# Ledger of designs, part 297: peptides against a protein of PDB entry 3V4L

Target 1, 386 residues: chain A of PDB entry 3V4L
Amino acid sequence: GQPLAKDKVALLIGNMSYWEHPKLKAPLVDVYELTNLLRQLDFKVVSLLDLTEYEMCNAVDEFLLLLDKGVYGLLYYAGHGYENFGNSFMVPVDAPNPYRSENCLCVQNILKLMQEKETGLNVFLLDMCRKRNDYDDTIPILDALKVTANIVFGYATCQGAEAFEIQHSGLANGIFMKFLKDRLLEDKKITVLLDEVAEDMGKCHLTKGRQALEIRSSLSEKRALTDPVQGAPCSAEALVRNLQWAKAHELPESMCLKFQCGVHIQLGFAAEFSNVMIIYTSIVHKPPEIIMCDAYVTDFPLDLDIDPKHANKGTPEETGSYLVSKDLPKHCLYTRLSSLQKLKEHLIFTVCLSYQYSGLEDTVEEKQEVNVGKPLIAKLDMHRGL

## One batch from the design tools (peptide; made by RFdiffusion4, then SolubleMPNN)

Design b2_p27_8_s4 (from b2_p27_8, 13 letters changed)
Fold by OpenDDE base, seed 2:
Structure b2_p27_8_s4 (fold): chain B 386 residues (1-386), chain A 27 residues (1-27)
Amino acid sequence: as target 1 above (386 residues)
Amino acid sequence: EKEKKAEELEKKRKYGEGKPKLVSMAT
């Protein structure tokens, strides 16, 4: 019979906005495109951008809580990275220059922890460089991995080589994701699918002799990303996993705010990633005596580090949201919250209505405080250890 | 013609104007 997954869970991390290192661009599009494809494959996807070392550790810990016996686990990483002594290191956005193993996450340590969960399949997709870091002479003493015969690594590049972005006017894709996305939905054994992706990369004149996919596998069974999830969650553990994932992906409900002047505002929310949300405001009713009115959002929690200069934009693109703008309502003011993992408290903010009456020169303001609770990933309390 | 122009606009949106540049993800 076709293999069944008990469940399917993916953690996708895209690091771009490095503090002490060159900024990347591809992880934004690559994490977004992969998220949408894995959702079509019935994966529970957590998608995170621009994580610190501490935030990456917590994201991995929360991912490991979603793993259990017979669950398919997929980890995707796009960002800076290195490989020393066959160990792969993912570089957080706050990593110093130079970085060492103590500042980075070892993928083989994550694999060890995944093997303790008795997972049905472990897939690692590593869209990073695999050059040696000559500033890190640390030989990680890793405990011996268990022989589970269910591990697949897709490395975007060969050992000791670089990974590349294809940059075009403002946007970029990783070379690996460019070819992976065209095959990802195919009902094939994951190692066969990755081998076809390697062939497609090898045929492309841009990538030939620059970047080649490396596949490392112990997978003894015919497992595919298309393998159906085993029926209704019959176990208490499966119910807990489903609730935990649902909690991390719950958007605030749209609100209708009514002001004393008779203006009505719709406040809406959209997820770009598990840690990135767009707030949008629209005027849905205006009395005829009011000639001009705008609805601004302000007074965000300090933990979110929201620059007011980047808030309340006339387009989603002006906030840095290029991917979900087609799915947003038009003629709003838009604000992008890109660091929801940092939120320790409820998301409380002010909606400020600025308006003018016909025949009055002075602008009038009314304000309402809004509490939307903990949106998306903020419900997981990734900061509980600080 | 409209589909080809929509595909060209979607290619321009996905890939922008100019030659594709390979940029290393190395530090």
Scores: peptide ipSAE 0.383, ipTM 0.721, DockQ to the pose 0.405
Fold by OpenDDE base, seed 4:
Parts: sequence; C-alpha cells; structure tokens
Structure b2_p27_8_s4 (fold): chain B 386 residues (1-386), chain A 27 residues (1-27)
Amino acid sequence: as target 1 above (386 residues)
Amino acid sequence: EKEKKAEELEKKRKYGEGKPKLVSMAT
C-alpha cells in the first residue's frame, strides 16, 4: 500500500539579520514559499526568522517534542553555515566573528535526536554554504548514528562550495528554493524529487557550473512528502502534538475598539511567520464632526525591540512585509512584530487615537490598552531560561 | 499559456525586470 505518515511536522529557520556577518535576503522568501507548499502537503509547519543560538536550540527542542514514532520530520534551514568533517553547522544571527561549533547548531546532533523519536522519515534541506570553517578546529565526537534507513539530506550546494542568492530589485530567492518549489508538490519518492530538482539546477544557464544540489540518502522505503497522514489522532501523543502546534499558530482575535469620541477602530492580526505578526488598525466608524483621525499602536513590551519609526506605516511594505501584503486589508496602519519568540509576557500595547474636530485646531488623543495574550510562537515560551 | 504569462508577469512584478544577480551566501 501507499506508505502513511503518523503525522508530518516541519521546522523552517531563515537567518538573515546577522549581527557580525553579512546580511542575507533570500531566507525571507524561501521560508515563506516553503511554508505555503508544506502546508498544502498537510505538514504542521513552524516557520521562524532571525533566531539567536538560544532561540534556535529551543526551536529544535520544541520541534523534537512534535516528533514521534512514524512521524515525518522535515528541517529546512536557510542562512550562513559551514561544514567541517562532514558535519553541517547552522549559524545563529548572534554568532560571533569568527564563529565556532560551540556557537552553532550541528545538524547531525539534531538527526541523532530525531532517530531517538523513531521517526518515519527525516528530511534535511540545508540552504547554506558548505565551506570549511578554518577557525573551528573542533572535531565533534559524534556518537554513531543508528542505521534507520529513513534519512534524506538535500544540500543546496556541493561540499566545500558556496550557496547563492538570486537578487532582484526587491525580493531574493535562494537558487535551491527557486527549483525546489516547482517540484515540491509532486507525488514522488523524496530522493527522486530532489534528483529532478538537481537536474533542473544543472540545466539552468544561470546556475550551471556555479551551484549544484547534493543528495545524501539512506532511504530504504518509497517515502514522499505527499504521503497521507494516518487518519484521526487516536493516541494521546498525537492529540498533544496537534494541541501544541495549534497553540503555536493561534492568532489573536480581531477586536473592535470604541473610543469616547464615537470613533470605532478595527484591530486585526496577521501571521507572516510563526514568530512574525502584523498588527493593523482601521477606522470603521467616524462621527461626521471628526475631520481627521488615525489609530496608532504604541507602548509595546521592551523584549520585542520595536522601533516606533518602523511602526504605524501606511503600507505593509514600509514595515518590511512584502509577502503577506496582498492578503492584508487595505487602508490601514501597519506594524510588524518580527521577534515574537522574545516575548516573555503577554502582548500588551496601547492603541492611541489621534483626532481633530471640525473647527478646532487642537488634536485630541484617546488611549486604550489592549492585552492579546501570547500570540503565535510566544505561547511556546521559547525564551524560558534567558 | 495565459496562466504561464500571468505567472511570468507576477514574477516580473515581484522580482523586477533586471538581470538576476547571483550573490554568494558566504561569510
């Protein structure tokens, strides 16, 4: 029969905004496009941008809690990275210059932990450079991996080679994601699908002789990303997994705020990623005596590092949100919260209505505090221990 | 054919008309 997955879980990490290293652009689009494709494949997707070492460790730990016997696990990483002695290291955004293995996450260690969960399939998609880091002389004493015959690595580039971004005027893709996205929905064994992606990269004049996909696999069964999830969650573990994922993806409900002046504001929320939320405000009712009014959001928790200069924009694009802008209501003020994993407390903020009456020169302000609890990934408390 | 042209137009809108530049992701 067709193989069944007990469940399908993906962790996607895109690191771009490095502190001590060159900033990247492709991971933004690549994580977003891959998230949408994996959701169409019935994956439970956690998508995270710009993680520190500690936040990456916690994201991996939470991902491992979603894994169980016969679950398909997919880890995608786009960012800086290196390969020493056949070990792949993902570089966090806070990594020092130079970085070492102690500052980075070893993919083979994650694989070991996934093997302990008795997963049905382990897929690693690594969109990073595979150059040796000469500043890291550490030979990791990795325990011998179990022979589980359910492992697939897709490396965006060859050993010792660089990965590339395709930069255009506004958005960039990684070369790997550019070709992967065109085939990812195909009902094929994952190694066959990746081999076809490798052929497409090899036929493209832009990428030919510059970047080639490497596939490493020990996959004894015909497993595909299209494999159906086994029916209704009958185990306690499957119910817990579903509840945990649902909590991490719960948006705040849209609110209608009523001010004393008779202005009504719609406050809405949209997820760009599991750790990135857009808040938008719109005026839904205005008394005729009020000639101008705007609804600003302010007084965010300090843990979110929200610069007021980047808040309350007239377009999603002015906040840095280029991907979800088509799905947002028009004619709002927009604020992008890009670091929800840092939120230690409830998301409490102020909605400030600034307005002017007809025939009065003075601007009047009214304020309402809003508590939306812990949105999205903030429910997982990924900051626990900082 | 119309869908492919719409996708190409949307790709041009999102990514612009410029020749794609390859930029290394190396540190």
Scores: peptide ipSAE 0.351, ipTM 0.703, DockQ to the pose 0.325
Fold by OpenDDE base, seed 5:
Structure b2_p27_8_s4 (fold): chain B 386 residues (1-386), chain A 27 residues (1-27)
Amino acid sequence: as target 1 above (386 residues)
Amino acid sequence: EKEKKAEELEKKRKYGEGKPKLVSMAT
């Protein structure tokens, strides 16, 4: 019969905004495109941008809590990385220069923990460089891995080689994601699918002799990303898994704010990623005696590190949101919250209405405080260990 | 004008003006 997954869970991490290292661009688009494809494959996807070491550890721990016997686990990483002695290291955004293994997440340690869960399939897609880090001479004493036949590594590049971005008109895609996205929905054994992606990369004149996909597999079964999820969630563990995923993806409800002057504001929310939300405001009613009015969001929690210069923009693109702009309402002011994982408390902020009456020279201000609780990933309390 | 800029960005995303440039992800 066709193999069945008990469930399907994916963690996607895209690190771009490094503190002490060159900034990347491709992870933004690549995590977004892969998220949408894996959702079409019935994966429960958590998508996270720009994580610190501590935030990456917590994201992996929460991902491991969603894993169980016969569950398909997929980890995608796009960012800086290195490979020493056959161990792959993902570099957090707060990593020092130079970084060492103690500042980074070892993929083989994550694999060990996934094997302890008796997962049905373990897929690692690593869109990072695989050069040796000469500043790290540590040989990780990895505990002995269990002998399992359910592991697949897709390395975006060869051992000791660089990965590349394709930059075009200010946007970028990783070379790996450019070819992976065209085949990811195919009903094929995952190693066959990745081999076809490797062939497509090898035929491309841009990538030929610069980057080649490496596939490492112990997969003895015909497992595919298209394999159906086993039935309705009948187990308590499956219900808990569904609730945890739903909790991490719950948006605040849209609100209609009424001001004393008779102006009505629509406040809305959209998810770009599990840790990235767009707030938008629009004037839905204005009394005729009010000639001009604007609605601004302000007074955000300090933990979010929101620059007011990037808030209240007349387009989503002016906030740095290029991916979801087509799905947002037009004629709003837009604010992008890019670090929801840092939120320790409820998201409380102020809506400030500035307006002018006909025949008055001075602007009037009214303010309303809004509490939207913990949006998206902030409900998982990724700070519980501090 | 703002809708034109979003359409131009989406056109640039889909059809890409200029030669694609490979940039290393190395540190």
Scores: peptide ipSAE 0.391, ipTM 0.718, DockQ to the pose 0.696
Fold by OpenDDE base, seed 3:
Structure b2_p27_8_s4 (fold): chain B 386 residues (1-386), chain A 27 residues (1-27)
Amino acid sequence: as target 1 above (386 residues)
Amino acid sequence: EKEKKAEELEKKRKYGEGKPKLVSMAT
């Protein structure tokens, strides 16, 4: 019969905004494009940008809670990384310079934990450099992996080599994601699909002799990312998994705020990633006697580290949101919350209405506090233990 | 005008104007 997945779960991490290392650009677009493709494949996708060491550990732990017997698990990472002694290390955004193995996440440790879940398929897609870190001489003593014939690694580059971004008109994509996205929806065994991606990368004149895909697999069965999910969630574990994923993707409902001056504001929310949300405000009703009127958001929780200079922009793009801008309403003020994983409390903020009456020079302000609960990934309380 | 900028950005995202440049992701 056709192989079935009990469920399909993916964790996608894109690290770009490093503190002590060169900033990257490609992970933003690559995580977003891969998220949209995996959702079309009926994956439950958690997508996270710019994680610290602690936040990456917690994201992996929450991902492992979604894994169970016969579930397909996919981990994608785009960021800085290294490979020492055949072990792959993902570098968090808060990693020191130089970094060592104790500052980084070992992929083989994550694989060990995935094997304990008796998963149906384990896929690792690693869009990072595989150079040796000469500042880390530690040989990790890893416990022996179980012999499971269900593992696939797609490395964006060869051992000891660099991965590259393709920069075009101020945007960037990873080379690996550029070719992977064109084939990811094909109904093929995952190793055959990755071999075709490797061939496409090898035909590209830009990448030829600079970057090549490496495939490492023990996959003995015909398994594809297109494999259908086994029907309605019949198990208590499948119901728990569905509820846990749904919590991490729940947006606040859109609100209509009414001010004493008779102005009505629409407050709306959009997800860019599981930890990145856009807030937008629009004036939906204004009395004719009010000549100028703007609705600003302010007084965010300190945990979110929101710079007021980057809030309340006249376009989504001015906030750094280039991916969801087409799906947002026009003629709003936009604010991007990029660190929802840091939110310890409910998202409480102020909507400040600034306006002028016809024939008065003075600006008047009215304020309304808004509580939207815990949006998106903030419902998982990834900061528990700090 | 803002619609044209969003469409131009989406066109630049999909089709990219100019010569592609490779940039290393190395530290």
Scores: peptide ipSAE 0.387, ipTM 0.722, DockQ to the pose 0.624

## One batch from the design tools (peptide; made by RFdiffusion4, then SolubleMPNN)

Design b2_p28_1_s1 (from b2_p28_1, 10 letters changed)
Fold by OpenDDE base, seed 2:
Structure b2_p28_1_s1 (fold): chain B 386 residues (1-386), chain A 28 residues (1-28)
Amino acid sequence: as target 1 above (386 residues)
Amino acid sequence: SIEEFEESIRIPIPGEENTYLVPMVTYQ
C-alpha cells in the first residue's frame, strides 16, 4: 500500500539580515515559495525569518514538540552556515564575527532529537555553504545517532563548497530552491525527487564546477512528501499538535473602528510568514464635511523594534513586503511587523485618525487603542526560557 | 567593509542586466 504519514510538520528558517556578516536576499523568496508548496502537500508549516541564536533554539524546540511517532519532519534552512568534521552548523543573525559552534545550531544535534521522537521520516534541506570554519577547531562530541532507516539530507552544495543565490533587481533566489520548487509536488520517493533536482542543477551552466546538490540518505522505504496523512487525528497527541500549529497561525480578525467624528476605519491583518505580519488601515466611511483624513498606527510594543519611519507606508513594497502585496487590499496604509517572535505581551497599539474639517485650518486628532492578543508565532511564547 | 566585500563577491551573468551570481559566504 502507499505509505501513510501520521502527520506532516515542517520548520523553515531563512536568515538574511545578519548583524556582523554579509546580508543575504534569497532566503526571503525561498522560504515563502517552499511554504506555499509544502502547504499544498498538507504540511503544517512554521516559516520564520531572521532569528537570533536564542530564537532559533526555541523554534527548533517548538518544532520538536510537533513531532511524534510516525510524523514526517522536514527542516529547511537558508542562510549562512559551515561544516566542520561532517557536522552542519546554521548561523543565527546575531552571530559574532568570527562565529563558533557555540554561537550556532548543529543540525546533527537536531537530528538526534528527531530520532528520539520516533518520526516516520526526517528530511533536512540545507541551503547554506559547507565550507570549513577555520576559526572554530571545536570537535563536537556528538552522541551516537540511532541507526534509523528514515533520514534524508538534501544539501544545496557539496562538502567544502559554496551555495549561491541569483540576485536580480533587488530580489534573489537560491539555486537549490530554483530547481527544487519545480519538482517538489511530484509523487516520487524523496530521494528520487532530489536526484532529479540534482540532475536539473547539473545542467545549469552558472553552477557547473561551483555548486552541486548532495544527497545523503538512509531511507529504506518508498516515502514521498506527497504521502497522505492518516485520517482525522485520532490520538490526543495529534489533536494537541493540530491545535498548537493552528494557534501559531491564527491571524487577528479584521475590525471596523468608529471615531467620534463619524469616520470609519477598516483595520486588517495578513500573514507573510509565521513571524511576519502586515497591518493595513483604510478609510471606509468619511463624512462630507471632513476634507482630509489619514489613519495611522503607532505606539507598538518596544519588543518589536518598529521604526515609525518604516510604518504607515502607501504601498506594501515600501514596507519591504513584495510577496503578499497582490493579496492585500489597495489604497491602504501598510505596516510590516517582522519580529513577532519577540512579542512577550499582547499586541497593543494605537490607531490615530488625523482629519480636517471644511473651512477650518487646524487638524483634529482622535486615538483608539487596539488589543489583538498574541498574533501568529507570538502564541508559542518562544521566550519562555529567559 | 561588509558592503565592499558583498560587492567584491558578485559575479555578473553575461547577457543579463543587473543580474549576479552571489556566493552565500562570509568574510571570515
Scores: peptide ipSAE 0.461, ipTM 0.916, DockQ to the pose 0.751
Fold by OpenDDE base, seed 5:
Structure b2_p28_1_s1 (fold): chain B 386 residues (1-386), chain A 28 residues (1-28)
Amino acid sequence: as target 1 above (386 residues)
Amino acid sequence: SIEEFEESIRIPIPGEENTYLVPMVTYQ
C-alpha cells in the first residue's frame, strides 16, 4: 500500500542578520517559499529567521517534541555553515568570529535525536557552505547512529564547496531553492525528486563547477513528501502535536479601537514567519472636525529590541517586509516585529493617536494600551530555561 | 571590513544589471 505518515513536521531556519559575519539575503525568500510549499504538502511548519545559539537549540528541542514513531521530520537550514570530519554545523547569528563547534549546532546530533524518536522519514535540507573551518580542530565524538533506512540529506553543495545565492535588486534566492521549489510538490520518492533537482541545477551555467547538489540517503522505502497523513488524530500525542502547532501559528484577532475624539482605528496582524509579525494600523472613521490624524504603535516590550525609527512605516517594504505586502491592506502604517521568539511576556504596546482639529494649530494625542497575548512562536515559551 | 569582504566575493552576472552570484561564505 502507499506509505502513510503519522504526521508531517518541518522546522525551517533562515539565518541572515549575523553580528560578526557577512549578512545573507537568500534565507528570507527561501524559507518563505519553502514554508508555503510544505504547507500545501500538509506539513506542520515552524519557520524562524535570525536565531541565536540558544534560540536555535530551543527551536530544535521544540521540533523534536513534535517527532514520534512514523512522523515525517524535515529540517531545512539556510545560513552560514561548515563541515568538519563529515559533521555539518549550522552557524547561529550571534556566533563569534572565528566560530567553533561549541558556538554551532551539529546536524548529526539532531539526526541522532530524530532516530531515537523512530521517525518514518528524516529529511535534512542544508543550504549552507560545506567548507572546512580550520579554527575548529574538535572531532565531535558522535555516539553510534542507529542503523535506519529512512534518512535523506540534500546538501545544496558538495563537500568542501560553497553554496551560492543570486542577489538581485535587494532580494536573493539560493541556487538550491531555485530548483527545489519547482519539483517539491511532485509525487515522487524523495531521493528521485532530489536527483531531478540535482540534474536541473547541474544545467545551471552560473554554478557549473562551483556548486553541485549532493544526496546522501539510506532510504530503502518508497517515501515521498506527498505521502498522506494518517487520518484524524487517534492518539493523545497526535492531539498534542496539533495543539502545539496551532498555538505557534495563532495570530491576534484584528481590533477596532475607538478614541474619545470619535476616531476609529483598525489594528491588524499578519504573519510573515513563525517569529515575524506585521502590525498595521488604519483610520476607518474620522469626524469631519479632525483635519489630520495618524495612529502610531509604540511602547513595545524591551525584549523585542524594536528601534522606533523602523516602526510605523508608510509601506510594508520600508519595514523589510517584501513577501506579504501584496496580502496587506493599503494606506496603513506598518511595523515589523522580527524577534517574537524573544518575547517572555504578553505583547503589550500603546496605540498613540495624533490628531489636529480644524482651526487649531496644536496637535492632540490620545493613547490606548493594547494586550494581544503571546502571538505566534511566543506561545511556545522558548525561553523557559533562562 | 565585512563590507569590503562582501563586495570582494560578489560575482557579476553577464547581461543582468544589479545581479550578483554571491557565495554564502564567512570571512575568517
Scores: peptide ipSAE 0.472, ipTM 0.919, DockQ to the pose 0.801
Fold by OpenDDE base, seed 1:
Parts: structure tokens; sequence; C-alpha cells
Structure b2_p28_1_s1 (fold): chain B 386 residues (1-386), chain A 28 residues (1-28)
């Protein structure tokens, strides 16, 4: 019969905004596109941008809590990386320059932990460079992997080679994701699918002799990303997993705020990623005696590191949100919260209405505090231990 | 600078304006 997955879980990490390294652009679009495709494949997807070492460790730990016997696990990473002694290292955004293995996450350590969960399939998609880091002489003592015959690595590039992005008009796509996205929904054994992606990439004149897909697999069974999820959760752990994932993807409800002047504000929320939310405000009612009014959001928790200069923009694009702008209401003020993983407390902020009456020169302000609880990934308390 | 490095690694694509192939490399 067709193989069944007990469940399907994916962790997607895209690191771009490095502190001490060149900034990347492709991970933004690539994580978003892959998230949408994996959701169509009935994956439970956690999508995270711009993680520190500590946040990446916690994201992996939370991902491992979603894994169990016969669950399909997929890890995608796009960012800086290196390969020493056949071990792949993902570089966090806070990694020093130079970075070492102690500053980075070893993919083979994650694989070991996934094997302990008795997973049905382990897929790693690594969109990073595979050059040696000459500043790291550490030989990781990896314990012997179990012979599970369910492992697939898709490396965006060959050993010792670079991975590339195509940058155009301020946006970018990784070369790997450019070809992977066109085939990801195909009902094929994952190694066959990746081999076809390798052939498509091999026809690309831009990357010929610079980048080529490498597939490393021990997959003995015909497993596909299209394999159906087993219908009913058969264990208490499966129910907990479903609830935990649902909590990490729950948006705040839209609110209608009423001010004393008679102005009504709609406050809305949209998810871009599991750790990235757009807040938007719109004037839904204005008394005719009020000639001008604007509704600003302010007084965010300090942990979110919100620069007021980037808040309350007239377009989603001015916040750096290019992907969800089509699904947002028009004629709002937009604020992008990009670090929801940093939120230790409830998201409490102020809505400030600034307005002017006809025939008065003075601007009037009214304020309302809003508590929306813990949105999205902030419900997982990824800071437990700081 | 990091910015000078980012500019230096950009490979122009022939026939495509404002389009670059960029290796996801760091400067160390």
Amino acid sequence: as target 1 above (386 residues)
Amino acid sequence: SIEEFEESIRIPIPGEENTYLVPMVTYQ
C-alpha cells in the first residue's frame, strides 16, 4: 500500500539579518514559498526568520517535541553555513566573526535526535554554502547514527562549493528553491523528486560549474512528501502535538476600538511567518466634524526591539512585508513585528488616535491600551531558560 | 566593510538589468 505518515512536521529557518556577516535576501521569499507548498502537502509548518543561536536551539527542541514514531520530519535551512569533516553547520544571526562550531547548530546532531524519535522520514534541505571553515578546527565527536534507512539530504550545492541567490529589484530567490518549488508537489519518492530538481538546476547556465544539487540518502522505502497523514490522532502525544502547533499559529482576533470623539478604529493582525506578524489599523468611522485622524500603534514591549521609524507605515512594503501585502486590507497603517520569538510576556501596546476638529488648530490625542495575549510562536515560550 | 564585500561578490547577469547572482558567502 502507499506509505502513511503518522503526521508531517516541518521546521523552516531563514537567517538573513546577520549582525557580523553579509546580509542575505533569498531566505525571506524561499521560506515563505516553501511554507505555502508544505502546507498544501498537509505539513505542520513552523517558519522562523532571523534566529539567534539560543533561539535556533529552542526552535529545534520545539520541533523535536512535534516528532514521534512514524512522523515525517523536514528541516529546511537557508542562511550562512559551512561543512567541516562531513558535518553541516547552520550559522545563527548573532554568530561572531569568525564563527566556530560552538556558535552554530550541527545538522547531524539534530538528525541523531530525530532518529531517537523513531521518525518515519527525515528530510534535510540545506540552502547554504558547504565550504570548509578554516577558523574551526573542532572535530565533533558524533555518536554513531542508527541505521534507520529513512534519511534524505538535499544540499543546495556540492561539498566545498557555494550556494547562490538571484537578486532582482530588491527581492531574491535561492537557486535551490527556484527549482525545488516547481516539483515539490509531485507524487514521487523524495529522492526521485530531488534528482529531477538536480537535472533542472544542471540546465541552468547561471550556476553551471558553480552550484549543483547533491543528494545524500539512505531511504530504502518509497516515501514521498505527498504521502497522506494518518487520519485520526492515535495517541495522546499526537493530540498534544496538534494542540501545540495550533497554539503557535493562532492570531489575535480583530478588534473594533471606539474613541470618545466618536472615531472607530479596526485593529487587525496577519501572520507572515510563525515569528512575524503585521498589525494594521484603519479608520472605519469618523464624525464629520473631525477633518483629519490617524491611528498609530506604540509602546510595544522592549523585547520586540521595534524601531518607531519603521512602525505605522502607509504600505506593508514600507515595513519590509512584500509577501502578504496582497492579502492585507488597503488604506491602513502597518507595523511589522519580526521577532515574536523574543516576547516573554503578553503583547500589550497602545493605540494612539491623533485627530483635528474643523476650525480648531490644535491636534487632540486619545489613547487605548490593547492586550492581545501571546500571538503565534510567542505561545511556545521559546525563552524558557533565560 | 561588509557593504563593500556584498557589492564585490555580486555577479551581473548578462542581458538582465539590475539582476545579480550572489554567493551566500561570508567574509571572515
Scores: peptide ipSAE 0.477, ipTM 0.921, DockQ to the pose 0.792
Fold by OpenDDE base, seed 4:
Structure b2_p28_1_s1 (fold): chain B 386 residues (1-386), chain A 28 residues (1-28)
Amino acid sequence: as target 1 above (386 residues)
Amino acid sequence: SIEEFEESIRIPIPGEENTYLVPMVTYQ
């Protein structure tokens, strides 16, 4: 029969906003596009942008809690990286220059931990450079991997080579994701699917002689990303996994705020990523005596590092949200909360209504505090220990 | 600077305006 997955779980990490390294652009679009495709494949997807070393470790730990016997695990990473002695290292955004293995996450260590979970399939998709880091002389003593015959690596590039992005008009896509997305939904053995992606990349004139997909696999069974999830979670572990994932993806409910002046504001929330939320405000009722009114959000927790210059924009795109803008209500003010993984407490903020009465020159303000609890990934408390 | 490095690694794509092939490399 067709193999069944007990469940399907994916962790997608896109690092772009490096502190001490060149900024990347492709991970934004690539993580988003891959998230949408994996969701269509019935994956439980956690999608995270711009993680520190500590946050990446916690994201991997939370991902490993979602893994169990016969679960399909997929890790995607887009960012800076290196390969020393056949070990792949993912570089966090807070990595020093030069970075070393102690500042980075070793993919083979994650694979070891996934093998301890008795997973049905382990897929790594690594959209990073595979050059040697000459500043890291550490030979990691990795414990011997188990022979599980359920492992697939898709490397965006060859060993010792660079991975590329195509930048256009402020956006970018990784070369790997450009071809992967066209085939990802195909009902094929994952190694066959990746081989077809490698052929498609090999036909591209931009990448010819610069970047080629490498597939490393030990996969004895015909397993596909399209493999159906085994029916209703009958195990306590499957119920816990479903509840844990659901908690990490719960948005705050939309609210209707009523101000004393008789203005009504709708406050809404949208997820761009598991750690990125858009807040939007709209005027749903305005008394005729009020000629102008705007509803601003302010007083965010300091842990979120929200620059007021990027808050309360007339378009999602002005906040840096280019991907979900089509699904958002129009004629709002928009604020993008990145880094929800840093949120220690409940998300409390102020909605400030600024308005003017007909025939009065003075602007009046009314304020309401809003508590929306812990949105999305903030429920996992990924900051615990800082 | 990092910004000068980011500009230096951009490869213009012939026939596409404001389009660049950029290696995901560091200056390390």
Scores: peptide ipSAE 0.464, ipTM 0.916, DockQ to the pose 0.774

